Peptides against a protein of PDB entry 4XPM. Designs and how they scored, part 119

Target 1, 160 residues: chain A of PDB entry 4XPM
Amino acid sequence: VMLHSKNVKGFLENTLKPYDLHSVDFKTSSLQSSMIITATNGGILSYATSNNDVPKNSINEINSVNNLKMMSLLIKDKWSEDENDTEEQHSNSCYPVEIDSFKTKIYTYEMEDLHTCVAQIPNSDLLLLFIAEGSFPYGLLVIKIERAMRELTDLFGYKL
Target 2, 67 residues: chain B of PDB entry 4XPM
Amino acid sequence: DIKGTIAFDTHGNVIESTGVGSQRIEDIGDLSKVTLDAEGFAQVQGDSLLVHLYKRNDITLAVYTSA

## One batch from the design tools (peptide; made by RFdiffusion4, then SolubleMPNN)

Design b2_p20_2_s3 (from b2_p20_2, 11 letters changed)
Fold by OpenDDE base, seed 2:
Structure b2_p20_2_s3 (fold): chain B 160 residues (1-160), chain C 67 residues (1-67), chain A 20 residues (1-20)
Amino acid sequence: as target 1 above (160 residues)
Amino acid sequence: as target 2 above (67 residues)
Amino acid sequence: SELDKLLKEMLEAIKKRFNL
């Protein structure tokens, strides 16, 4: 399987778009960040962030990237723990799903005041991670990441 | 006459909320236990508001009205 | 979106069912 960074980056950027449920007059904010990380060590393979107003190579950019690295590692660790905890897998924060006959799980985690959602790309060593503001409802976040994963079939089964 | 809505999943997590529904997220616990009819509908009285429920595809939509 | 469409249909179904 070939990972093309530009394609993945573009995909992640697209996931940042807010959910507009105009039929019920509900709209979310954009995702704060969207990432593909390794399930093994939480390393960031690709990421997108909604805050593009930070100058490149600035201290603020460095801080933001470092924050993403920290969050990705923390979430990966929590995910790893939950994957080895049957009780956690049956909590309301875990959604077992099946995509094209492939099984995976979606987890929701509160990180400080942020709402996060992470899912293993089916049969892969990769995790898809969404980070949103606290106003982004978890149920919708789960739907969002599930729908997004359906567009990542090329990464199904990807091993590092 | 719709005062608000709540949509929630089978885990009791919010999908969306509007109007008075945004202030009544705590209702989900009780609403999730309501017995729906054969078509997936139910109507329950909650506080001063009437709640109209419909479930499809593991999503429950609650519509709040004054009557 | 697909979700928006679903919610729209569900909302309309409720409106019809309960005469809202």
Scores: peptide ipSAE 0.804, ipTM 0.953, DockQ to the pose 0.902
Fold by OpenDDE base, seed 3:
Structure b2_p20_2_s3 (fold): chain B 160 residues (1-160), chain C 67 residues (1-67), chain A 20 residues (1-20)
Amino acid sequence: as target 1 above (160 residues)
Amino acid sequence: as target 2 above (67 residues)
Amino acid sequence: SELDKLLKEMLEAIKKRFNL
């Protein structure tokens, strides 16, 4: 399977949409950002952000991208540590999941006032990363990223 | 009359919260320990509110009422 | 969504069980 940047970008943009649980009168904000990054060095392969009002190539856009780079790197580092820590893998911040017989883990991390979750795309060198406002519940964020990963089967086993 | 809701997972993390439930997140610790009946239901007193619990598919929904 | 459907069913079950 060939990775097309446009297709991945479009997918990530779609994940930004808020969760509407209207049956219980609950609705979230949109995700702040959604990214696919490398598990090796936290490099951003693709990303989407909810704030599209920033002019392209502006200083604000550059700062925003730089902030995403920083967050992705920090989260990748934390993820790497936890993947090598049995104790952390048994914490309430770690959700072992199985998708189509592939096993992976979803981790939740608080980044300042933001709620984040990250998961390795099964058997790949890639991580899927969601960043949301602090009002976005972790339990729902986990469900969201699990459902999203189920749509990324083409990336299962992807190696850099 | 329903005053609010909380849904939470087996890790004790919130899935959703509404109404008074949004101010009762701290109840999850106790609610997660409540013994459910054979059908997965329970009713407990949470401060001044009555909490109605139901668990299915590793999700617990708590509904808060005045009575 | 699938989750919304589940929560709807659960809410209705609670309403029925406790006459809410």
Scores: peptide ipSAE 0.804, ipTM 0.953, DockQ to the pose 0.877
Fold by OpenDDE base, seed 4:
Structure b2_p20_2_s3 (fold): chain B 160 residues (1-160), chain C 67 residues (1-67), chain A 20 residues (1-20)
Amino acid sequence: as target 1 above (160 residues)
Amino acid sequence: as target 2 above (67 residues)
Amino acid sequence: SELDKLLKEMLEAIKKRFNL
């Protein structure tokens, strides 16, 4: 099964939705951004943002895209470093997880005042990346990205 | 009456916080070390509040009430 | 959500256990 770019974009847009834990009267903001990037170069293959107030082809859109490119590259670099650092993999910022018998890791990173988490799609050259406001708890962000990855089984094992 | 809540994972990271719980994030360090009974419950004194704990599926929920 | 359902069950369990 092949995932078309349009389908991936729609999936990422859906992940932007806030988490509503109404049973305990807790609700988050929407994710700021959701992306699929390459593990090799940090290049953005697909992305979605909650800031829909920027017109297409505007200077503001260009700046926002450039900012996403920079963040994706920085996070990819940090991820690459941690994947080659045994101690970092045993910190509280790293969550080993197993999805349908496939193993991967979820990392949480502070990016200025933003909360981010990134995970390699199992056995693939792709990373899933969530960017949220600082008010979005890391524990919840990890749960969110894990649940999202369970819906990306068609990308498991994807190689560039 | 419930004054607030904190839910946290096995890494000590917050899942959610409400009410006085939002001002007690630093309690997670101590709460994570509390010995739970066979059913997964515990009650501890935290400052002037009581903390009621329950752990299931690697999630700990702490409910704060008046002491 | 699945998480919300879990937290609801946990909260109710605490209420019952400690008579809250």
Scores: peptide ipSAE 0.803, ipTM 0.953, DockQ to the pose 0.909
Fold by OpenDDE base, seed 5:
Structure b2_p20_2_s3 (fold): chain B 160 residues (1-160), chain C 67 residues (1-67), chain A 20 residues (1-20)
Amino acid sequence: as target 1 above (160 residues)
Amino acid sequence: as target 2 above (67 residues)
Amino acid sequence: SELDKLLKEMLEAIKKRFNL
């Protein structure tokens, strides 16, 4: 199944769902946002948000979208710096992973009071980005984004 | 009686925390250095609580009980 | 979920090992 823009949007919306680890009586909030952005300039190709209380086409919606654009650009810049920094790649904020013989890295970044996680889709010009509340543990966020990325095989090797 | 839990990965980052475990995230630094037996278990004393450890698939689960 | 299943097994293993 080819992942068209509409299909990608639906995928991202599904990633917003909270983790319910009922076996240990632990449950998270929903992700605040989930995005696919370009690794080249941090442009948003697709996004989903759990904030559905904002009226459409309102000034508040515009501000919300602009905030996402700003965060995506900042995270892309930090990611780019870390990809060229050996020391940062050996920190506990970097997780080297391998998916179907493709190597990539997952990075965790704190943005104000939010917890974020970003990873390059293997061999592509695209980044997958999760934004969560500060109560969402980083270790769980890493697991979540790794599992999600394994479902994006159609985007592996995608070049702009 | 179980008073709480912490699960963490090999980077020392939290996967989940409940009960008293949510207030003892700083314990991860010491817990990650505990020597586990051949089956992946250990038991350590932490202040007024007893901590029971088990590691599998690069995940460590710590269960807190009364001492 | 797969993670929940793993944690369940790990918790049960601890309960059994330490008689909790």
Scores: peptide ipSAE 0.804, ipTM 0.953, DockQ to the pose 0.892

Design b2_p20_2_s4 (from b2_p20_2, 9 letters changed)
Fold by OpenDDE base, seed 2:
Structure b2_p20_2_s4 (fold): chain B 160 residues (1-160), chain C 67 residues (1-67), chain A 20 residues (1-20)
Amino acid sequence: as target 1 above (160 residues)
Amino acid sequence: as target 2 above (67 residues)
Amino acid sequence: SELDELIKEMLEAIKKKFGL
């Protein structure tokens, strides 16, 4: 079964939901944005944002979208750099993970006042990218993106 | 009598924090070095608080109590 | 969530272990 654009969009929208750990009465904010981007150029294939209070076609919306484009490109560049840097891959900002025998890495990046997390969808030319407020703990963000990737098996091995 | 919690991963990054734990994030450095027993537990005295540790599945949960 | 359930179990384990 292939993931259609609408399905991917819906998936990303669902990832925006906050993490609520009732057991310890801990709850996060919603993710600011969630994206599928190309590992090659950082192009956004699909995205969701929690900021829905921006009028359509407004300057603010344009700026918001442009900001996402910029951020995706910057993170892709940083990710690409780290993928070619053994030292960075052994830092505490890199989480090697294995999903169904596929190996990938989760990276955390501080982007201004935002906490971001990016991971290559296993064996694919795609990256999953979460952008959260600075209050969102990195450890939890990593768990969140790992679990999200487990739901994207249809994209495993996807090549552009 | 739980005063707070901190959960953190093997990288020392916070997963969650509540109560006094939210003010004790700096404890993770020391807590991560604590030797756990065979079952994954440990207890550490810190200031006026007692920290109860348990690690499972690469997650360490620290529970803070007054005693 | 799966994580919440894990944390819950860990919390209960701590409570039981240390009599909290």
Scores: peptide ipSAE 0.795, ipTM 0.952, DockQ to the pose 0.882
Fold by OpenDDE base, seed 3:
Order: C-alpha cells, then structure tokens, then sequence
Structure b2_p20_2_s4 (fold): chain B 160 residues (1-160), chain C 67 residues (1-67), chain A 20 residues (1-20)
C-alpha cells in the first residue's frame, strides 16, 4: 500500500523502459533518468538512471548524481516560475490534467539537447520528472508521465 | 504502400513518427489546420506524397503514401 | 499497450477509409 524507498526506486526504474508502438513499428530509447524531487527545493528524493555502466561509488557516479541534482534544480526553478505565470500555464508547453478528480499540470522543457517532462504529483510537495534524449517526442513523453502518475496515488497529497 | 506515419497531439507535439513522416515533422503545423469530415478523416496532397488523416481522442494520425 | 492499441485502431480505420 505505502510506497517505501525501495518500492519508489523500483517504480522509477520501470518508467525507464522504452515505448514500443508495434502497430507502426515505432520504438523509443529508454529514458535517461526518472526522478521524484521536492517542489520546494528541487531536492532528489529518489531517482533511476539508464546508465548502468558506471561503477558504484565511483567518481563518475558522483558526477552523474551531481548532474542530476543540477538538472532537477533547474527544472524545479522553471516549474516554479511557470506555476506563478498564467500565460505560461496556457502555453503549448503546459498540459492540464485531471487524475481521480485531482488537477495537476504537465510541463515540457528542453534542457540543452534533452527532452524533459515534469508534473506535480497531485496536491503534493513532490514532482515527477522524466529526462529523455532529444529523440524522444514530447507528445509521447507527456502521455508516459501521465500514465506513470496514475500509479502514484499513494503519494497524492504528500506534504513535506 | 505506406511510406510513413506521424501521430501528434492537440498541442502539435509529436507522439510518434516513422518512415518519411520522421522527415516531415514540419507538416504538423499545416496538418493541424486541415478541416476534417464528420467522421474525423481528411486527405491532403503534400509535395509528392498523399497524406491521410484521422483524428480520435485528441490524437491525429497521418499516414503518408505516394500521390 | 493501451496507446498502441489506439494507434492500431486508427491505422486500420485509415486503411479502410482510403483503401490502403
């Protein structure tokens, strides 16, 4: 019932899997990373990455985590700005969504050559964040994160 | 004789693209403005290709064939 | 997936409509 740390990690790892649309022979790459971060500070509560080649506890792993921290903070800042900007909420980069009567918004942001998508977990202090390669189409990324959020009902209303 | 496909949402963002569709993402701007019939279909000529459109549930699928 | 099934149905609808 409750999402524990390991359960959340496993969930995020599952979101990394590519989308495969057999009907039209379309398949994406895996997500680069998937994270749950705080809406207040952009701090990473849990994350998963498709880069499994980096040795554990290595300098490269530390650098990778630091990079994720930087990206999460940048995206959180942009998200915060948009949440306080009515015009941005009506742009093509914002998708209003309703899940189980809870309203939230999905934002798409280009970060360098990466495609990112972020959404506030309904009525919570948490954000779900997907980071993908530039080849991952935004429309599909939005669908992916919406479907993922529907599986996180235990975190709805979570306050820090 | 399908040459490719593009699926896009109401924001004009790509959901998927294949074949020649992957090279014709810029068509979405025009395709999104096409008037669909009562059943949600349309056929549009684009360059040397014929585009077959169908919209359902805020998703538009474009199928490219030879003209 | 759910999305793939939708796309499949839409593709078949187009094929039927336009004789592809």
Amino acid sequence: as target 1 above (160 residues)
Amino acid sequence: as target 2 above (67 residues)
Amino acid sequence: SELDELIKEMLEAIKKKFGL
Scores: peptide ipSAE 0.795, ipTM 0.952, DockQ to the pose 0.919
Fold by OpenDDE base, seed 1:
Structure b2_p20_2_s4 (fold): chain B 160 residues (1-160), chain C 67 residues (1-67), chain A 20 residues (1-20)
Amino acid sequence: as target 1 above (160 residues)
Amino acid sequence: as target 2 above (67 residues)
Amino acid sequence: SELDELIKEMLEAIKKKFGL
């Protein structure tokens, strides 16, 4: 089944849900934001945020969107730099992964007091981006985004 | 008698932490260097706590108990 | 979740191995 824009939005909203590891009584907060952005310029194609209490078309919504735009651009820039930095690709902040024979990388970035991770959707011009609170552990965030990408096979190879 | 846990990945990043494990994140550096047996287990004495390790699927789980 | 099940299995394995 083809992933349409509406389906992508719903997918991202679902990724916001916290991890609850009942086995060890560990639970995270919800993700602050989840986005699909362009690898070319960090433009947001789709996004979801946990604070949906903001009325649509309000000034607060605009400010929130602007904040997301800023974060996406900054992360895209950092990602672009790291993609051209061999040393960064061998740091603890870079996870090479393979999904269905497609290779990609997951990067973790500290942004102010937030924990973020970003990954290029395999062979595409798109990045999947998770933004979480500082209490969300990076190792878990990486697992989360990897498993999420496995559900985005329709976007593999997507070129703008 | 479990006092806490830490799960971490091959990069030394935390997956989860509970109990005393949440206060012992700094242990990951040393725990990641521990030689595991053929089944993936190890036991390490640390301070007043005993750490029980098991690694599977690139995840290491450390369980803290009283020594 | 799949991860929780994995952690659960690992925890049980540790308990069994070390008699916890």
Scores: peptide ipSAE 0.795, ipTM 0.952, DockQ to the pose 0.921
Fold by OpenDDE base, seed 5:
Structure b2_p20_2_s4 (fold): chain B 160 residues (1-160), chain C 67 residues (1-67), chain A 20 residues (1-20)
Amino acid sequence: as target 1 above (160 residues)
Amino acid sequence: as target 2 above (67 residues)
Amino acid sequence: SELDELIKEMLEAIKKKFGL
C-alpha cells in the first residue's frame, strides 16, 4: 500500500493528542512534536507540531523548524550509537518490543527539559520520534509510541 | 479515601501519577522490589500512608490511602 | 482508551481486594 505524505502527516497530527486517563483523573499535555525521520541521516520526512499559532514564513516559524531539525539529528546520532552498544541496549532507557513478529527497540532520551522517545519502524530505514514536555511521563510515552507504531504496518520494511 | 496513585512499568518509569503519588515518585524504587502474592497484590505501610499494589500486564498500580 | 480501561480494571481490583 502506498502512503501519501498527507496521510502520514494526518497520522502524526493525531498522535499529538494528550492522554486522558479518566479512571484516575490524570491528563497529559499534547506532544510538542511527532515526526518520521530517516535512520541514516536524521532527515525529517514528515512532522507535526502542536504550536501552530506562529505565523507562516515568520522568523519564529523558521526557528521552530530548525529546532526540530537539530533535535532530530541529535536523537538520530544517539540512537545510532546505542544500536552499536550492547551495554546501552540493556539500560532502563531501552525497551525491546515485538510487533507482528518484528523486533524493534524503543529508546527514551532526555533533551534539555524535554522528554523524547524514538523507535525504529520494524525492518525499515525510518524512525518514529515523539517530543514532549518534561511533565509527560516516560513510561506513558513508551506506551504511546508502541501503540502508534502498531498502526504503521504499511511502513514496515520500508527501505530508502 | 484514596489520596493518590502511581502507575509504573517494569523499568521503574512512571505511567501516571495523581495526588500524593505525584510527590512520591521516589517510592517506585522500593515498591518495585515488593513481593506480590499469587494474585499480584501487596500492601505496604510507610510514612503515615498505606500503599496498595497490584501488577498486571507488566504495569504496577499503587494506590495511596491514609493508614 | 485501552490503557484507561486497563487501569480502571486494576483500580477496581485493588478497591475490591482491600475494601477501599
Scores: peptide ipSAE 0.794, ipTM 0.952, DockQ to the pose 0.925

Design b2_p20_4_s1 (from b2_p20_4, 7 letters changed)
Fold by OpenDDE base, seed 4:
Structure b2_p20_4_s1 (fold): chain B 160 residues (1-160), chain C 67 residues (1-67), chain A 20 residues (1-20)
Amino acid sequence: as target 1 above (160 residues)
Amino acid sequence: as target 2 above (67 residues)
Amino acid sequence: SEELDKFIKEGLEAIKKKFF
């Protein structure tokens, strides 16, 4: 099945939903943003944000999108550096994972007061990126993005 | 009575925390070094609280109770 | 979140059986 742009957008919107653990009194906030970006330039192919209070084509929306563009570029740059740094790949901020026999890595990055994680979609030129508030624990964020990537098998091997 | 919980992964990163556990994230460093029994359990003293540990599938659950 | 919640639930019960 081919993933159309609208399907990807809907998928990303669904990832924004918080974790609600009923076995203990624990619930997260929604993700601030969820994005698929290019590993080459950090360009945004698709994104979703929990801040839907901004009217379309407004100055505030433009600023928000520009902020996302900047964050995606910065995270892509950091990811690129780490992919070329053996020491960083062996730090506690790097999670090697295997999905359906495909290997990839999940990186966690602190961006100001935000918690982020990024992972290359296996064998592709694409990165999946989650941006959350600082209250969102990293261990849970990693679990979240791993589970999400398991649903993106249609993008495995995607090349630009 | 349970005073709080912490769940954390093999990297020492928090998965969830509740109650007093949310105020004792710094305990993870020591808790991660505790030797578990064959069934994946351990009990350790943490200040005035007892910490009950269970690990399975690379996730450690710590439950805090009164000593 | 179902898988994780299930683990936490089972873990709590396991600890209860072991120590309580």
Scores: peptide ipSAE 0.730, ipTM 0.949, DockQ to the pose 0.868
Fold by OpenDDE base, seed 2:
Structure b2_p20_4_s1 (fold): chain B 160 residues (1-160), chain C 67 residues (1-67), chain A 20 residues (1-20)
Amino acid sequence: as target 1 above (160 residues)
Amino acid sequence: as target 2 above (67 residues)
Amino acid sequence: SEELDKFIKEGLEAIKKKFF
């Protein structure tokens, strides 16, 4: 059963929540943004952002959306390049993972002062993309996106 | 007694850090090379602090103590 | 995050049991 747009949006909004460990005194910031984009051209299918203090249709909202579009395109391009580069796939920035017998890769990319990670939803034309502040550790970001992808089984194998 | 912690993955990327561990992220390079015992433990001396290591499921936890 | 937190907790206890 395919996820409806509202369900995807809600899912992405939930991924924005910070990690808050109580076994140790450690808490992250919320993700800046969470997106599902196309692997083909980086088009945004759905997104969520933690910046909710932007008035609708304001110039600030337009700027933020444009920024997301820019970042999604850049990350898609980098991802595409890495998917065709054996060396990059074996770097510390690439995490091969297996989810329910489906193989995919998680890539970490530093975008200006932001920490990002992106992963192809297994066997699909879709990418899941997390954008976080630079204080968000990459290892945790990878865990976060892996766990999130496990909840997107309905999108596994989705082709555009 | 615990002065801080670092948890890191097999790629050397931080998962979490607290206390003095947050100031010793550079230790991960050396800590990742430490040989663990059969149960996944090791102790190493780091500056004036003792580092206790535990690794399981590809995650290494480093606990910094004064002793 | 509970799974990770659980791991960290168990790791702390394991270290405590092993060394302390």
Scores: peptide ipSAE 0.731, ipTM 0.949, DockQ to the pose 0.870
Fold by OpenDDE base, seed 5:
Structure b2_p20_4_s1 (fold): chain B 160 residues (1-160), chain C 67 residues (1-67), chain A 20 residues (1-20)
Amino acid sequence: as target 1 above (160 residues)
Amino acid sequence: as target 2 above (67 residues)
Amino acid sequence: SEELDKFIKEGLEAIKKKFF
């Protein structure tokens, strides 16, 4: 199925759902936000948020969107720095992964009290970004974004 | 009786935690260095608890029980 | 999430067989 802009947003909305294990008494919160941004400028191409209590077109929604723009830019900048730093690529915050013969990296970043995870969609100018509460474990966040990225093969090789 | 669990990856990051395991995240540093047997198991004595380890596919599961 | 839950379940059973 071809991922058009509307399909991508629906995909991101589905990634918001929490992990709920049955073998042990463990359940996470929903992701705060899920985004696809440009690797060049950190511009948001598509996003989903779990905060549905904010009225649409309200000043609070505008502030929320502005916050997402700010966070995406900051994370893109940090990602860009790390992609040019061999030492950072060998830190515990970097996970090299391979999907269908394509190599990419998953990075974890602490943003204030939030846990974030970002990865370049293979051979593309796009980044996938998850933002979660501080209670969301990083190891699980990495697994979540890796599994999600495997479903975005239509975006592999996408150039701006 | 199981008192809690921790699952963690090869980077030492938590995947899940329950019970007393949620209060023992700092144990991961030492648990990651434990030598496992050929089947991927180990047992470690804690302060007042036993920790039972199982590792497969780069994920380690730690189960806490009474000593 | 099912794959991870399956791993946890199998791990618990493996530990049970090994130590309990």
Scores: peptide ipSAE 0.730, ipTM 0.949, DockQ to the pose 0.872
Fold by OpenDDE base, seed 3:
Structure b2_p20_4_s1 (fold): chain B 160 residues (1-160), chain C 67 residues (1-67), chain A 20 residues (1-20)
Amino acid sequence: as target 1 above (160 residues)
Amino acid sequence: as target 2 above (67 residues)
Amino acid sequence: SEELDKFIKEGLEAIKKKFF
């Protein structure tokens, strides 16, 4: 089944939802952004943001998109560097994971005051990227993106 | 009486924190080094709080109590 | 979310049983 762009966006919209643990009094904020970007140049293929109060085609929307583009590019660059650095792959910022029979890595990156994590969709030219506020704990962010990526099996092996 | 909790992974990163646990994230460094019993439990005396540890499936849960 | 919440719940009960 091929994922249409609108379906992917809907998926990303759903990933924005906060984690709410009822066993303890713990609830996160919504993700700031959720994106699928190219591993080659950090280009945004699809994105969702929790700030939906910006009118379409407004200057604020353009600025928001530009900011996402900048963050996407920066994170892609860091990811690319780490994928070529054995030391970084063994740091606490790297989580090797296996989904079904596919292996990938989840990286956590501090981006100014934001908490981010990124993972290559297995055997693909695509990266899944979560951007959250600094209050969103990294351990939970990793769990979140891993679970989300398990739902993107249709994109495994996707090549540009 | 539970005063707070911290759950953290094997990388020392927080999964969740509540109550006093939210203010004691720095404890993870020491808590991660605690030797657990055969059932995955341990107790550690903190400053003024007692920390009860339980680890399973690469997640450690720390529960803070006054006693 | 459900899996993690379940773990937390079970962990709390386990700790209660063990220490309280």
Scores: peptide ipSAE 0.731, ipTM 0.949, DockQ to the pose 0.865

